# Designs tried in a protein design run: peptides against a protein of PDB entry 5CWW. Part 40

Target 1, 194 residues: chain A of PDB entry 5CWW
Amino acid sequence: VPKLQGPFDFDLNPEDEQDDEVELKDIYVIGEKPRVADLMRGEEEELEMMKEDQHNGLSLNIICLLSTSGQVKICLDIDGVEAQWLPPRSKNKRLFAPPPEPPSLLTFQTFDTLKPAEVTPDGWPMFSEDATSPYSFYVTHPAGITYISLTPWVFRLESELQSDSEAGTEFRIDLLAKGQGSERDRIFTQTRTQ

## One batch from the design tools (peptide; made by RFdiffusion4, then SolubleMPNN)

Design b2_p13_6_s1 (from b2_p13_6, 6 letters changed)
Fold by OpenDDE base, seed 3:
Structure b2_p13_6_s1 (fold): chain B 194 residues (1-194), chain A 13 residues (1-13)
Amino acid sequence: as target 1 above (194 residues)
Amino acid sequence: SFIERYNAVADAL
C-alpha cells in the first residue's frame, strides 16, 4: 500500500502569499528523465541515437500545484522524493527511526491562469497532459483553457545540472530563474452569454 | 535564494 507523504516545505514562496488562503485543487507530476543508460545496458547504438535526438528531460521531478483561483505553482523536487510504501506487517520491531525531516520543494515559478473576474469560489480547475510533450500541459477551468509549456527553461536547467564547470553557473541560473519563465497561452476562453 | 539552493543540490549530485 502506498504511504501518504508530506507535509512538504515550500522553499522560496513569496512572504506576502498567505499559504493558509491557497486551496489546492489538483497536482501534476512530471517525473525525472529515466536513466536511459542504465535501462539500455547492451544497446549502445540505440543509446547514441537517443542521446542525440532527445532533448534530454530534467533529472529532477517537477511538481505542479493548482489552486481554486487558477494559480499554478511550479516546484522542483531537489531532495529526490521517492515513492514510499507502508512496511509489511512483519513483527520485527525495527526501532522507530526518527521520522525523516519532511522533504522540501523548491518553488521555481508561480503564475495565474485566470483573470480576477474569472475566479469563482466553487472553481475546480484541473490539469491535463499534452500527449506531444512531457513538459507541456493544460489547465482547464469553466472560464477557459490555458496551455503551459516548461520547455523554455527545463532543458537549460538540465544542461546546467549536467555541467562539470562551476564557472558562471550561478550567473546562468540567476538568468534562468529571473528570465524566461514557462510559456503560457490561453487557447480557449468561454464567452459568458449575459 | 534559488541559486544557493541550486548550488547545494549541484554539490550533492
Scores: peptide ipSAE 0.128, ipTM 0.741, DockQ to the pose 0.064
Fold by OpenDDE base, seed 5:
Structure b2_p13_6_s1 (fold): chain B 194 residues (1-194), chain A 13 residues (1-13)
Amino acid sequence: as target 1 above (194 residues)
Amino acid sequence: SFIERYNAVADAL
């Protein structure tokens, strides 16, 4: 039986300017790139083709959170959260190991997909995948549809994670964090029929 | 900071 996971701590969560707890409506997970070398053990020819895809995804899971207001939060799974199973009912009183420290998600970016006038109290925005890219998706709300792409930063972050050189990494990561965030494009707006 | 957390990750990988 799968184990319920959480709570998760949010590192570098911007103080929501409003003391109002952000009501989450949806979650979208972008899984880490498969360890092709581990999966293709015995299929050397297919391994070369997958290495040539220069767009090797991020080695970290990405957790996207969506609020009622259409706010998107992009978080990185640094701790490598894996699926957990309930321990078998062993009769032995294993000393309750102290609960493990809650896994942390690193907040990379927060942004809005709705204008303040489009926000409704009963709004239920949802994520949907882009079939053309694992690092692109849509946010659908009654007011409209927004395209989002993580491609402006995700591959640069992966390049830094795979770099054996500590030299200049801090500077490059600072530029990445302060630089261009995710792409956002409003592809559809619902016209209110007056 | 983001860099401090990144460095903690990079040291753990």
Scores: peptide ipSAE 0.186, ipTM 0.791, DockQ to the pose 0.063
Fold by OpenDDE base, seed 1:
Structure b2_p13_6_s1 (fold): chain B 194 residues (1-194), chain A 13 residues (1-13)
Amino acid sequence: as target 1 above (194 residues)
Amino acid sequence: SFIERYNAVADAL
């Protein structure tokens, strides 16, 4: 039986200027790039071909959170949160290990997909995948549809994670974090039929 | 900071 996970701590969560509990409506998870090496264990020739595909995704899980207001939070799973299962009902009184520390998510970016005038209290924004890229998705709301792409920064971040050179990494990461890195395009706006 | 947390991760990978 799957174990319920959480709560999660949010590192560097921007102080939501509004003390109002941001009601989350949806979650979208972009899994870490598969370890092709682990999947292709024994197929050395195909492994070499896949190493050449420089478009290797991020080695971290990305957790996207969507609020009622159409705010998107992009979080990085640094701790490597995995699926947990309830321990088998073994009769042994294993000493209650202290509960593990709650996993932390690192907030990378927060942005709005709606204008203030488009926000409705009963709005139910939802994520949907983009079949063309694992790092692109849509936010659908009654007011419109917004395309989002993480591609402008994901591959750069991965390059930094894989770099053996610590030199200038801090500066490049600071530029990534300060940059409005995600692409955001409103592809559809619902015309208010008067 | 983001960088401090990132560096802690990068060092752990």
Scores: peptide ipSAE 0.174, ipTM 0.779, DockQ to the pose 0.062
Fold by OpenDDE base, seed 4:
Structure b2_p13_6_s1 (fold): chain B 194 residues (1-194), chain A 13 residues (1-13)
Amino acid sequence: as target 1 above (194 residues)
Amino acid sequence: SFIERYNAVADAL
């Protein structure tokens, strides 16, 4: 039986300038790339070919959160939150290990997909995948559809994660974090028939 | 900061 996980701590959560409790409506998870090195243990030639695929995804899970207001929060699963299963009801009184510290999600970016005039109290925006890219998705709201792509930063972040050299990593990561890294395009707007 | 958390991860990988 899957274990309910959470709460999650949000590191670097921007103070939601909205005094209103951010009501989440949807979640979209982009799983980490398979650790090809771990899977291809013994197939060095295939591993080299797959390393040359410059489009190896991020080695971290990405958790996207969507609020009623159409705010998207992009979070990185730094702790590597794995699917937890309820321990089998086996009678071993494993001593109450202190509850593990709640896993932390690192807030990478927060942005709006709706204009203030498009926000409705009963709004229910939803994520949908892009079949063409694992790092792109859509936010669908009655007011419109927004395309989002994480590709501008994901591969750069992965390159830093895989770098053996700490030289300049701090600077490059700071630039990634300060940049408006995600692509955002409103591909459809519902015309209010006045 | 983001960088501090990133570094903590990068050191753990």
Scores: peptide ipSAE 0.163, ipTM 0.768, DockQ to the pose 0.062

Design b2_p13_6_s2 (from b2_p13_6, 6 letters changed)
Fold by OpenDDE base, seed 5:
Structure b2_p13_6_s2 (fold): chain B 194 residues (1-194), chain A 13 residues (1-13)
Amino acid sequence: as target 1 above (194 residues)
Amino acid sequence: SYVERYSAVPEAL
């Protein structure tokens, strides 16, 4: 039986504590790149073709959160949230190990997809996938459609995560977070017919 | 199509 997962702790930037209760409307999850080496244990030839796919995706899950205001929050699953199963009813009172600490999500980026004048109290923005890239998606709102791409940073972050050098990794990740943001392009704007 | 790029407001991490 699948175990209910959560609550998730959001390591929200302390600056986000000042923003009023952000009403979330949608969630979009980008799964980690499958560890092809672990899956292809026995088929060496298919491993080479999948290594040539230049889209070395991120080894972390990405969780995107969307608010009523059209704000997108990009969170990283650093702890690697795996599917948990309820332990079989073993009769032995094994000492309940303390509940594992709730998995923490690192807030990597926050950005808007709507202008303040486009925000409506009854707005219900939604995510949709891009068939051309797992790291690109759309935000659809009654005011318009925004294309988003994580490609400016996602591959650089993966290179840092795969580096054997623990020294300065946090500093380099902080520089990535402060550096090139996600690409955001408004591809459609709904003209209010007056 | 008018592509308006939103400036990344660097929210200070």
Scores: peptide ipSAE 0.007, ipTM 0.427, DockQ to the pose 0.119
Fold by OpenDDE base, seed 3:
Structure b2_p13_6_s2 (fold): chain B 194 residues (1-194), chain A 13 residues (1-13)
Amino acid sequence: as target 1 above (194 residues)
Amino acid sequence: SYVERYSAVPEAL
């Protein structure tokens, strides 16, 4: 039986602690790339082709959060939240393991998809997938549809994570977060018939 | 964490 995970701690910027209670309306999860090396135990040729594709996905899970205001938060699972299963009812495992510390999510980017005049109190924006890329998606609101792509930074982040230097990973992620944002394109705007 | 708030919704060209 899958274990329910959470609560998650959000490493938010201390300056964001003053922002009003952001009401979340939707969540979108982009799973980490499968460890092809672990799955393809025996097909060396396909493993080489997949290694040569510089466009191999991110080794971290990405959690996207969508608020009523159309704000998107892109969070990274730095700790690598693995699927936890409820321990089998075997009598002999030590009942007193301390509860695992809740995993922390790193807030990588925050951006809006709606103009202030488009925000409605009863707004219910939703995520939808892009069939062409796991790192692209749409935010749909009655005011319009926004295309979002994480591709400008995802592959660069993966390259940094695969570097042998574990030291300074947080600093390199911070530099990437500052350097190039996610692509945003408003593909449809609903005309308010006045 | 440096969350750059991209507050600018791209103006529909």
Scores: peptide ipSAE 0.010, ipTM 0.453, DockQ to the pose 0.093
Fold by OpenDDE base, seed 4:
Structure b2_p13_6_s2 (fold): chain B 194 residues (1-194), chain A 13 residues (1-13)
Amino acid sequence: as target 1 above (194 residues)
Amino acid sequence: SYVERYSAVPEAL
């Protein structure tokens, strides 16, 4: 039985302290790429073919949060939240280890999918997947549909995470966060029938 | 189709 995970701590930018009242409406999780090396521990020939797929996604889970306002927060699971299962109901009173510290999510990007005039208090925006890319998705709201792609930075971030150079990694990630943001295109706008 | 591009506001790490 999968364990309910959470709460998550959010490392929010202090400029987002105004977000104390963000009502979340949906969550979209982009799972980390499988560690091909761990999966292929027995098949040397398939390992060579998968090395050529240079576009192996991010090694971190991405958690996208969607508010009533149509704000999207892109959070990175830096701690590597692994799937936790409830310990088997074996009768052994394992001493309650203190609950592990809640996993921290790093807010990498925040952006709006709605114009201020499109925001409604009863708005219920939702995520939907893009079948063409795991790093692309749609936000659907009654006012319109927005396409989002994380591809502009995801692969660069992965390259930084795979770099042996610990020195300046934080600075380079900060530059990535401040640099090319996620692609965001309004693909449909609902015309108010007057 | 008018595609409005929104600039992502990067959250400063």
Scores: peptide ipSAE 0.007, ipTM 0.427, DockQ to the pose 0.155
Fold by OpenDDE base, seed 1:
Structure b2_p13_6_s2 (fold): chain B 194 residues (1-194), chain A 13 residues (1-13)
Amino acid sequence: as target 1 above (194 residues)
Amino acid sequence: SYVERYSAVPEAL
Protein backbone atom coordinates (compact mmCIF):
# COMPACT_ATOMS: atom_id res chain seq x y z
CA VAL B 1 0.00 0.00 0.00
CA PRO B 2 1.49 3.38 -0.92
CA LYS B 3 2.15 5.65 2.04
CA LEU B 4 0.61 9.10 2.09
CA GLN B 5 3.49 11.56 2.10
CA GLY B 6 3.58 15.07 3.50
CA PRO B 7 3.29 17.63 4.78
CA PHE B 8 5.84 19.23 2.48
CA ASP B 9 7.75 22.31 3.45
CA PHE B 10 7.80 24.96 0.74
CA ASP B 11 10.97 26.93 0.51
CA LEU B 12 9.75 30.17 -1.03
CA ASN B 13 12.05 32.65 -2.63
CA PRO B 14 12.19 35.70 -0.33
CA GLU B 15 10.53 37.73 -3.11
CA ASP B 16 7.43 35.49 -2.88
CA GLU B 17 6.82 36.53 0.78
CA GLN B 18 3.16 37.07 -0.04
CA ASP B 19 1.91 35.35 3.11
CA ASP B 20 -1.48 35.46 1.40
CA GLU B 21 -3.28 32.23 2.19
CA VAL B 22 -3.69 31.11 -1.41
CA GLU B 23 -6.48 28.59 -1.86
CA LEU B 24 -5.09 25.83 -4.07
CA LYS B 25 -7.48 24.29 -6.61
CA ASP B 26 -5.31 21.86 -8.54
CA ILE B 27 -1.93 20.12 -8.57
CA TYR B 28 0.07 18.86 -11.53
CA VAL B 29 3.13 16.63 -11.11
CA ILE B 30 5.79 16.14 -13.75
CA GLY B 31 7.76 13.08 -12.75
CA GLU B 32 11.52 13.03 -12.93
CA LYS B 33 13.17 11.40 -15.89
CA PRO B 34 13.36 7.71 -15.09
CA ARG B 35 16.81 6.63 -13.98
CA VAL B 36 17.35 4.68 -17.17
CA ALA B 37 20.51 3.22 -15.67
CA ASP B 38 18.53 1.68 -12.83
CA LEU B 39 15.66 0.45 -15.02
CA MET B 40 17.86 -0.94 -17.80
CA ARG B 41 20.12 -3.01 -15.58
CA GLY B 42 21.17 -5.66 -18.09
CA GLU B 43 20.56 -3.89 -21.42
CA GLU B 44 23.83 -1.97 -21.80
CA GLU B 45 23.36 -1.33 -25.54
CA GLU B 46 19.97 0.35 -25.11
CA LEU B 47 21.42 2.37 -22.23
CA GLU B 48 24.01 3.98 -24.49
CA MET B 49 21.38 4.95 -27.07
CA MET B 50 19.16 6.53 -24.41
CA LYS B 51 22.08 8.52 -22.93
CA GLU B 52 22.72 10.17 -26.29
CA ASP B 53 19.26 11.73 -26.30
CA GLN B 54 20.42 15.06 -24.79
CA HIS B 55 16.78 16.18 -24.52
CA ASN B 56 16.06 13.67 -21.80
CA GLY B 57 14.29 15.97 -19.30
CA LEU B 58 14.82 16.92 -15.67
CA SER B 59 16.15 14.56 -12.99
CA LEU B 60 13.92 16.27 -10.39
CA ASN B 61 10.19 15.99 -9.89
CA ILE B 62 8.28 19.17 -10.67
CA ILE B 63 5.17 20.01 -8.67
CA CYS B 64 2.88 22.67 -10.11
CA LEU B 65 0.30 24.26 -7.82
CA LEU B 66 -2.70 26.22 -9.09
CA SER B 67 -4.70 28.69 -7.02
CA THR B 68 -8.26 30.02 -7.39
CA SER B 69 -6.74 33.24 -8.73
CA GLY B 70 -5.01 31.35 -11.55
CA GLN B 71 -1.58 31.73 -9.95
CA VAL B 72 0.81 28.91 -10.80
CA LYS B 73 3.67 27.94 -8.51
CA ILE B 74 6.38 25.74 -9.97
CA CYS B 75 8.09 23.75 -7.22
CA LEU B 76 11.13 21.50 -7.51
CA ASP B 77 11.68 18.39 -5.45
CA ILE B 78 15.31 18.97 -4.50
CA ASP B 79 15.41 16.27 -1.84
CA GLY B 80 14.28 13.58 -4.27
CA VAL B 81 11.03 12.50 -2.64
CA GLU B 82 10.71 8.82 -3.35
CA ALA B 83 7.51 6.83 -3.27
CA GLN B 84 7.16 5.35 0.20
CA TRP B 85 5.44 2.10 0.96
CA LEU B 86 3.81 1.16 4.23
CA PRO B 87 6.23 -1.17 5.98
CA PRO B 88 4.97 -4.72 6.28
CA ARG B 89 3.50 -5.38 9.73
CA SER B 90 6.72 -6.93 10.97
CA LYS B 91 6.63 -7.44 14.76
CA ASN B 92 10.18 -6.26 15.26
CA LYS B 93 10.57 -3.06 17.25
CA ARG B 94 12.50 -1.12 14.69
CA LEU B 95 14.05 1.55 16.83
CA PHE B 96 12.06 4.70 16.25
CA ALA B 97 14.38 6.41 13.89
CA PRO B 98 13.40 10.03 14.28
CA PRO B 99 10.75 10.79 11.68
CA PRO B 100 12.64 11.81 8.56
CA GLU B 101 12.73 15.56 8.18
CA PRO B 102 9.78 16.62 6.04
CA PRO B 103 10.83 16.88 2.42
CA SER B 104 11.31 20.43 1.20
CA LEU B 105 10.05 21.76 -2.11
CA LEU B 106 11.85 24.68 -3.68
CA THR B 107 9.51 27.26 -5.19
CA PHE B 108 11.26 27.92 -8.47
CA GLN B 109 8.75 30.24 -10.19
CA THR B 110 5.43 31.92 -9.50
CA PHE B 111 3.28 33.52 -12.20
CA ASP B 112 -0.31 34.42 -13.02
CA THR B 113 -2.47 33.00 -15.82
CA LEU B 114 -5.46 35.30 -15.19
CA LYS B 115 -5.88 39.05 -15.10
CA PRO B 116 -7.27 40.43 -11.83
CA ALA B 117 -10.59 41.22 -13.58
CA GLU B 118 -10.90 37.57 -14.72
CA VAL B 119 -10.55 36.14 -11.20
CA THR B 120 -13.81 34.88 -9.71
CA PRO B 121 -14.32 33.57 -6.16
CA ASP B 122 -16.09 30.48 -7.51
CA GLY B 123 -13.44 29.91 -10.17
CA TRP B 124 -11.95 26.45 -10.39
CA PRO B 125 -8.96 26.54 -12.73
CA MET B 126 -7.54 23.17 -13.72
CA PHE B 127 -4.38 21.74 -15.20
CA SER B 128 -4.35 19.54 -18.26
CA GLU B 129 -1.44 17.82 -19.96
CA ASP B 130 -0.02 18.68 -23.36
CA ALA B 131 0.33 15.63 -25.58
CA THR B 132 3.35 17.14 -27.36
CA SER B 133 5.67 17.60 -24.35
CA PRO B 134 5.89 16.36 -20.76
CA TYR B 135 7.10 19.84 -19.76
CA SER B 136 4.12 21.69 -21.24
CA PHE B 137 0.57 21.95 -19.95
CA TYR B 138 -2.60 24.04 -20.03
CA VAL B 139 -4.42 26.00 -17.37
CA THR B 140 -8.15 26.05 -18.09
CA HIS B 141 -10.42 28.63 -16.48
CA PRO B 142 -13.89 29.90 -17.53
CA ALA B 143 -12.20 33.15 -18.60
CA GLY B 144 -9.69 31.43 -20.89
CA ILE B 145 -7.03 28.82 -21.56
CA THR B 146 -3.31 29.44 -21.03
CA TYR B 147 -0.52 27.33 -22.46
CA ILE B 148 2.51 26.91 -20.19
CA SER B 149 5.91 25.56 -21.17
CA LEU B 150 8.81 24.86 -18.82
CA THR B 151 11.16 24.07 -21.71
CA PRO B 152 12.98 27.45 -21.58
CA TRP B 153 14.71 26.46 -18.33
CA VAL B 154 14.23 22.70 -17.71
CA PHE B 155 17.08 21.55 -19.93
CA ARG B 156 19.44 24.23 -18.63
CA LEU B 157 18.63 23.25 -15.07
CA GLU B 158 19.33 19.61 -15.88
CA SER B 159 22.68 20.53 -17.39
CA GLU B 160 23.63 22.37 -14.20
CA LEU B 161 22.43 19.54 -11.96
CA GLN B 162 24.61 17.12 -13.92
CA SER B 163 27.68 19.30 -13.46
CA ASP B 164 30.41 17.74 -11.29
CA SER B 165 30.41 20.76 -8.99
CA GLU B 166 28.22 20.00 -5.97
CA ALA B 167 29.30 23.34 -4.52
CA GLY B 168 26.98 26.23 -5.33
CA THR B 169 24.10 24.16 -6.78
CA GLU B 170 21.60 26.23 -4.83
CA PHE B 171 23.12 29.47 -6.08
CA ARG B 172 23.02 28.23 -9.68
CA ILE B 173 19.37 27.21 -9.33
CA ASP B 174 18.54 30.66 -7.94
CA LEU B 175 20.23 32.28 -10.93
CA LEU B 176 18.15 30.12 -13.27
CA ALA B 177 14.94 30.98 -11.42
CA LYS B 178 15.70 34.69 -11.89
CA GLY B 179 16.61 34.16 -15.54
CA GLN B 180 14.31 32.88 -18.28
CA GLY B 181 10.85 32.20 -16.92
CA SER B 182 8.34 29.67 -18.13
CA GLU B 183 6.62 30.42 -21.42
CA ARG B 184 3.03 31.62 -21.02
CA ASP B 185 0.63 32.01 -23.91
CA ARG B 186 -3.09 32.77 -23.66
CA ILE B 187 -4.46 30.59 -26.46
CA PHE B 188 -8.14 31.30 -25.78
CA THR B 189 -10.09 34.09 -24.09
CA GLN B 190 -13.78 33.73 -23.38
CA THR B 191 -15.66 36.79 -24.55
CA ARG B 192 -18.31 37.72 -22.02
CA THR B 193 -21.49 37.79 -23.99
CA GLN B 194 -22.94 41.09 -22.90
CA SER A 1 -13.72 23.01 1.13
CA TYR A 2 -10.50 21.31 2.19
CA VAL A 3 -8.33 24.40 2.27
CA GLU A 4 -4.99 23.07 3.28
CA ARG A 5 -3.30 26.25 4.38
CA TYR A 6 0.27 25.77 3.44
CA SER A 7 1.93 28.45 5.49
CA ALA A 8 4.87 29.08 3.29
CA VAL A 9 7.35 30.08 5.95
CA PRO A 10 10.00 31.88 3.98
CA GLU A 11 13.03 30.36 5.55
CA ALA A 12 15.78 32.61 4.30
CA LEU A 13 18.23 30.47 2.52
Scores: peptide ipSAE 0.006, ipTM 0.381, DockQ to the pose 0.106

Design b2_p13_6_s3 (from b2_p13_6, 6 letters changed)
Fold by OpenDDE base, seed 1:
Structure b2_p13_6_s3 (fold): chain B 194 residues (1-194), chain A 13 residues (1-13)
Amino acid sequence: as target 1 above (194 residues)
Amino acid sequence: MYVERYNAVADAL
């Protein structure tokens, strides 16, 4: 029997730990890039044609969380999401192995899409996909629409994850985290027609 | 603090 994924532990920044009461309204998941080499195992001729597209994504899942306040948290799934199965109903009470530790989600970025004056208690902000990029999306709220792009850092992060050089990886990842964040553009603002 | 968490990323790869 399939097991539901989770629970997930949030490795929140200490600055983000103060908002334990943040009501989440939506979730957007960007899957890891397909391991075309693993999918095309035994189809070596077709694999050569797909080599150009294999370089254009992150090897980690990205989990975007959206709050009532229009705050977006960008989380990285470092442990990866594997298909979990409930243990077979063995009639023998074999000692339940302790449940595996819950997978952790690393909070990479936190940012607001709404101004404090735009936040409403009944606000239901939602994600919407961008048809042009898997690493771009929109946050739609009654106050307006915000475009978000992860492209400034996603491909740089992937280049670091693929680097055989352990030396200075920490420094380069810290530079990425402190560097250019996600692009944010308010493409539409709802004029309050009085 | 950020650095220590990114070390966990680097150590998990």
Scores: peptide ipSAE 0.005, ipTM 0.350, DockQ to the pose 0.079
Fold by OpenDDE base, seed 5:
Formats: C-alpha cells, sequence, structure tokens
Structure b2_p13_6_s3 (fold): chain B 194 residues (1-194), chain A 13 residues (1-13)
C-alpha cells in the first residue's frame, strides 16, 4: 500500500516563526524538471529533440503556500519526493526503527500580495496557473489579482545546483536568497462600487 | 539559523 507523503517540517525564517497561527487557504506545487535522460533510456533519437526542455527548469519541487492575509511563502523541497510504501504486516516485532526524519521544506521567500486594508476575515485568496510559464502564477482575492513570476531566481538557482563546485555553494545560494526576489504585479484592482 | 539552513541545502547536494 502506498504511504502518504509527509508530514513536512517547515524551515521557517525567524521572522516567520511569529506567524505559527497563519491560516493557509491554498497550495500551489511546481514540479521538478523532468529527468528526460532517465525517462528516455533507449530512445536516444527522441532525447535529442527534448534537450531544449532539459535546460528550462529547476531540479527541485517548489511549494507555494497562500495565507488568509494574502501572504505567499515560496518553499523548496530539497529532499525530493520518493515513492514510499507502508511496511509489510510482519508478525515479528521488528524493533521500532525510529521513524525516518520528516522531509523538510526550505522557506526561500515570503511576501504579501494584499495591503492590510484589503485583508478580510472571509477572504479566500487562491492560486491559478499561468498558461505561458510553469514558474508564473496568479493570486486571486476579493480586492484584485496579482501576477507572480519566479523567473528572476529559478534559473540562477538551477545553475548553482548543477555546479560541480561544492566550494562556496553556500555563499552563492545566500547571495541568491538575498538577491532579486520574485516579480509581483497587481494586474487588477476591484473598485468597491459604493 | 540562516547558516544551518544553507548547510541543509549544501548537504543535500
Amino acid sequence: as target 1 above (194 residues)
Amino acid sequence: MYVERYNAVADAL
């Protein structure tokens, strides 16, 4: 029987630890780029046509979390997703191996899509996909629509993850996290018709 | 705290 994924531990920023009570309203998941070389093992002619798509994504899953306040958290799945199976019902008391450590989600960015005056208790902000890019999406809420793009950092992060140089990788990732964040554009504002 | 999280990224590579 397949095991459910999770629980996940959140590596929250110290600034985000004060928000332990943030009610989440939606989750958007961007999958890792397909390992076409592993999938096309034995179809070398078709692999050549798909080489362009191998360069156009992140090798990590991205988990976007949306709160009632319209705050977006961008998390990285560093451990990745493996198919887990429930242990066979063995009649032998196997010594309880300690449960495996829960997979961690690294909080990479946190930002608001709403102004404090636009937040409503009954507000249900939602994600929606962009048909033009897997690394772009919309946040829809009662006060309007915000476009989000991860493109400014996703391909730079991928270039660091593919670097054979362990030396200074930590420092380069720190510079990426402190560098240019996600693009945000308020494409629609709902005018309160009085 | 920040440094320990970057170690988790670096240890996963």
Scores: peptide ipSAE 0.000, ipTM 0.338, DockQ to the pose 0.073
Fold by OpenDDE base, seed 3:
Structure b2_p13_6_s3 (fold): chain B 194 residues (1-194), chain A 13 residues (1-13)
Amino acid sequence: as target 1 above (194 residues)
Amino acid sequence: MYVERYNAVADAL
């Protein structure tokens, strides 16, 4: 029987630890790029048509978290998702291996989609997918709609992850996080009719 | 505490 993923530990910036009181309302997950070469073993002609798309994705899962305040946290699953299985119901007491350490999520970016005056205690912001890009989505709140695109950094991050240098990967990711962030556009604002 | 909230949201979805 498959096991659910998690719990996850968060590698938070110490400056973000003050937001520990923020209630989460939604989660949006962008899966890793499919390893089409591993899946299409024996269909070399179809692989050539899909080679153009093999350059179009991140080899890591992205987990987006949305708070009641309209704060979005973009987290990276650096450890990756391995298929976990529930231990077989076999009555033989062979040694409980300690539970695996929980996978960690690196907080890559944190940003607000709402102004402080737009935040409501009963606010229910939600994610919605973009039909044109797996790395774009919308945050919908009663105060308006914000478009988000991860495209400015996703392909740069992938190029760094495909580099043969494991040494300083964390430092290169930190430089990318401090560089050109996610694109944010407020595509709709609800006018409060007074 | 953030980890516990993420896990609670992930368990509810």
Scores: peptide ipSAE 0.000, ipTM 0.252, DockQ to the pose 0.042
Fold by OpenDDE base, seed 2:
Structure b2_p13_6_s3 (fold): chain B 194 residues (1-194), chain A 13 residues (1-13)
Amino acid sequence: as target 1 above (194 residues)
Amino acid sequence: MYVERYNAVADAL
């Protein structure tokens, strides 16, 4: 029987610790790039045709969280999500193993999609996928629609994760996190017809 | 702070 994933511990930035009371309204998950080499083990001829597409993604899962305020948190799953299974009913032998530590989600970026005047108590912001890119999505709210793209940093992060150079990786990733964040464009604004 | 958290990423890969 499958086990539910989580709980997850959020490794929040100290600047985001004020948000522990923020009601989440939606979640959007971008899976890691498919390990086609592991999937096509024994089909080496078909693997060569798919090599060009294998380079175009992040080796980490991305978890996007959306609050009632229209704040988006972009989290990275560093530990990876494995399919967990409930233990077989017949093995009475681990009543004293400490529960595994919950997997941590690294908060990579936090940003608002709504102005404070656009936030309404009855507002339910929602994610919607972009059909053209797995690293792009929309936030839809009664006040309008915001396009979001992670493309400015996702491929740079992947290039750092694939680099054999441990020296300065930490600094380069901190520079990525502080650097050019996600692209945000307000593609539609609902005019309040008074 | 981001730096210490990403050493955990680099050590986990």
Scores: peptide ipSAE 0.006, ipTM 0.357, DockQ to the pose 0.068

Design b2_p13_6_s4 (from b2_p13_6, 7 letters changed)
Fold by OpenDDE base, seed 5:
Structure b2_p13_6_s4 (fold): chain B 194 residues (1-194), chain A 13 residues (1-13)
Amino acid sequence: as target 1 above (194 residues)
Amino acid sequence: PYRERYNAVAEAL
């Protein structure tokens, strides 16, 4: 039986300027690029087809969080959170190992998809996938639909994570952090018929 | 293996 995981700690979570706890409505997970070479040691032909797709992804899970207000948080799984299973009912009183430290998520970016006037208390925004890219998605709200793409930074971050050179990595990561964030485009706006 | 680079990302943010 799968184990329920969490709570997760959020590293570098910006202090929400509003003292109000951000009410989360949806979660979207972009899984890490599978290391197919490590999994498929026996099937060489499927390995070549998947290797071409392999140059096109981040080696980290991305966790996207969506609030009632249409705020999106983009979090990186740095610790490599794996699926946990309930221990078999072994009768042996295994000494309570101290609970492992809660897994942390790094808050990479936070941004809004709604204007303040579009926020409603009964709003229920939702994520949906983009069939054309694993690193693009939509946020749907009663006020409109917003396209989001992580492609401006994801592939550059992966290049830094795979670089064997320590020299200049800090500088290039600083440029990524201060650079252009995720692409955001409002593709549809619902006109209020008064 | 990536912890040092992750720390550099965390320090830059």
Scores: peptide ipSAE 0.067, ipTM 0.731, DockQ to the pose 0.054; fails the geometry check
Fold by OpenDDE base, seed 4:
Structure b2_p13_6_s4 (fold): chain B 194 residues (1-194), chain A 13 residues (1-13)
Amino acid sequence: as target 1 above (194 residues)
Amino acid sequence: PYRERYNAVAEAL
């Protein structure tokens, strides 16, 4: 049986001043790339070839959160939250370990998909996948459909995470965070017939 | 190894 996980702490970027109680409506998870290093343990040559393919994805899970207002939060799973299962009944280790600190998600980016006039109290925006890319998706709302792509930053972030040199990593990541964020394009707008 | 780099990401964001 799957174990219920959470709550998660959200480390918001300090530039995300929106302390507003965000009512979440949907969640979209982009799983980490397969640990090719762990899977290819013994096939070092193929591993090197696959590492050169900088487009294999991010070694972190990405958690996308969608609010009633059409706000999207892109969060990075830094702690590497894995799917947990209820332990089989046999391990009576009642070690009251203090509950582990809740895992934190790092908010990488926040943006709106709706105009203020498109927001409705009964709005229920939803995520949907892009079949062509694991790092692209759609936000669907009655007012319109927005395409989102994480590709502008995700592969660059992975390159930093895989770099042997720690020198300048913080600076390059800061440039990633402050630079071109996720691609966002409104592909459909519902015309309100007055 | 990744956690230190992830911390660097968290510190840079």
Scores: peptide ipSAE 0.026, ipTM 0.645, DockQ to the pose 0.053
Fold by OpenDDE base, seed 3:
Structure b2_p13_6_s4 (fold): chain B 194 residues (1-194), chain A 13 residues (1-13)
Amino acid sequence: as target 1 above (194 residues)
Amino acid sequence: PYRERYNAVAEAL
């Protein structure tokens, strides 16, 4: 049986200027790129071909959170949260070790997919995958559909994470964080037929 | 190694 994981602490959560408890409605997880180098230990020739694909995904899990208001939070799993299973029901009272400190998620970006006038109290926006890219997805709400792509920053972040040179990494990451965030495009708007 | 880069991202945000 899968183990329930959490709570998670959110590091660098921008002070949501809205003291209003953001009611989460959906979660979307983009898994880290498999360490093909670790999986392909012994196939040196295929490793070279996969290094040339500059579009190799991020080495971090990305956790996207969606609120009732259509707010999206993009979080990075820097601690490396692994899938856990409940220990087999061994009757041995393993002393409840104090729960480990909750893993932290880094809030990379927060943005809205709905206009204030489109927000409804009964709104239930949902994520859906893009079949063409693991780093693109849709937010569907009765008011409309928004396309989101993480591609403007995800590959640059991966390049910095794989760089052997510490020189200027901080500056380049600062520029990345302050620069162009995720692509966001409203591809469909529901016209209220009055 | 990731924690120093994390701190750099964190200090940048």
Scores: peptide ipSAE 0.024, ipTM 0.621, DockQ to the pose 0.086
Fold by OpenDDE base, seed 1:
Structure b2_p13_6_s4 (fold): chain B 194 residues (1-194), chain A 13 residues (1-13)
Amino acid sequence: as target 1 above (194 residues)
Amino acid sequence: PYRERYNAVAEAL
């Protein structure tokens, strides 16, 4: 039986006074890049082809949170939150280990998909996947559809995480954090026909 | 193995 997980702590969450009032409507999870080397153990030829694809994805889970207001929060799973299962009903009273510290999610980016005039109290924005890329998705709202892509930063972040050189990593990560955020494009706007 | 680098990311963000 799957275990309910949470609460999660949010690290580097901007102290937006509105965070206490943010009603979440949807969650979108981008799973970590499969360790192809571990999965393809014994298929050397396919492993070489997959190494050439420089765009293999991020070695971290990405948790996207969507509020009623159309705010998207992009969080990185630094702790490596895995699916937890309820322990089998073994009658042995193993001492309850103290509950592990709640896992932290690192807030990488926060942005709006709606204009203030498009926000409605009864709005129900939703995520939808892009079949063409695991790092691209859509936010659908009655006011419109917004395309989002994490590709401007995700592959560069992965390159830093995999880099054997620690030299300049901090600087390059600072440039990632301050620089090119996620791509955001409003692909559809519902015109209120008067 | 990458936790130290992830922490460095977290410290730089």
Scores: peptide ipSAE 0.028, ipTM 0.680, DockQ to the pose 0.052

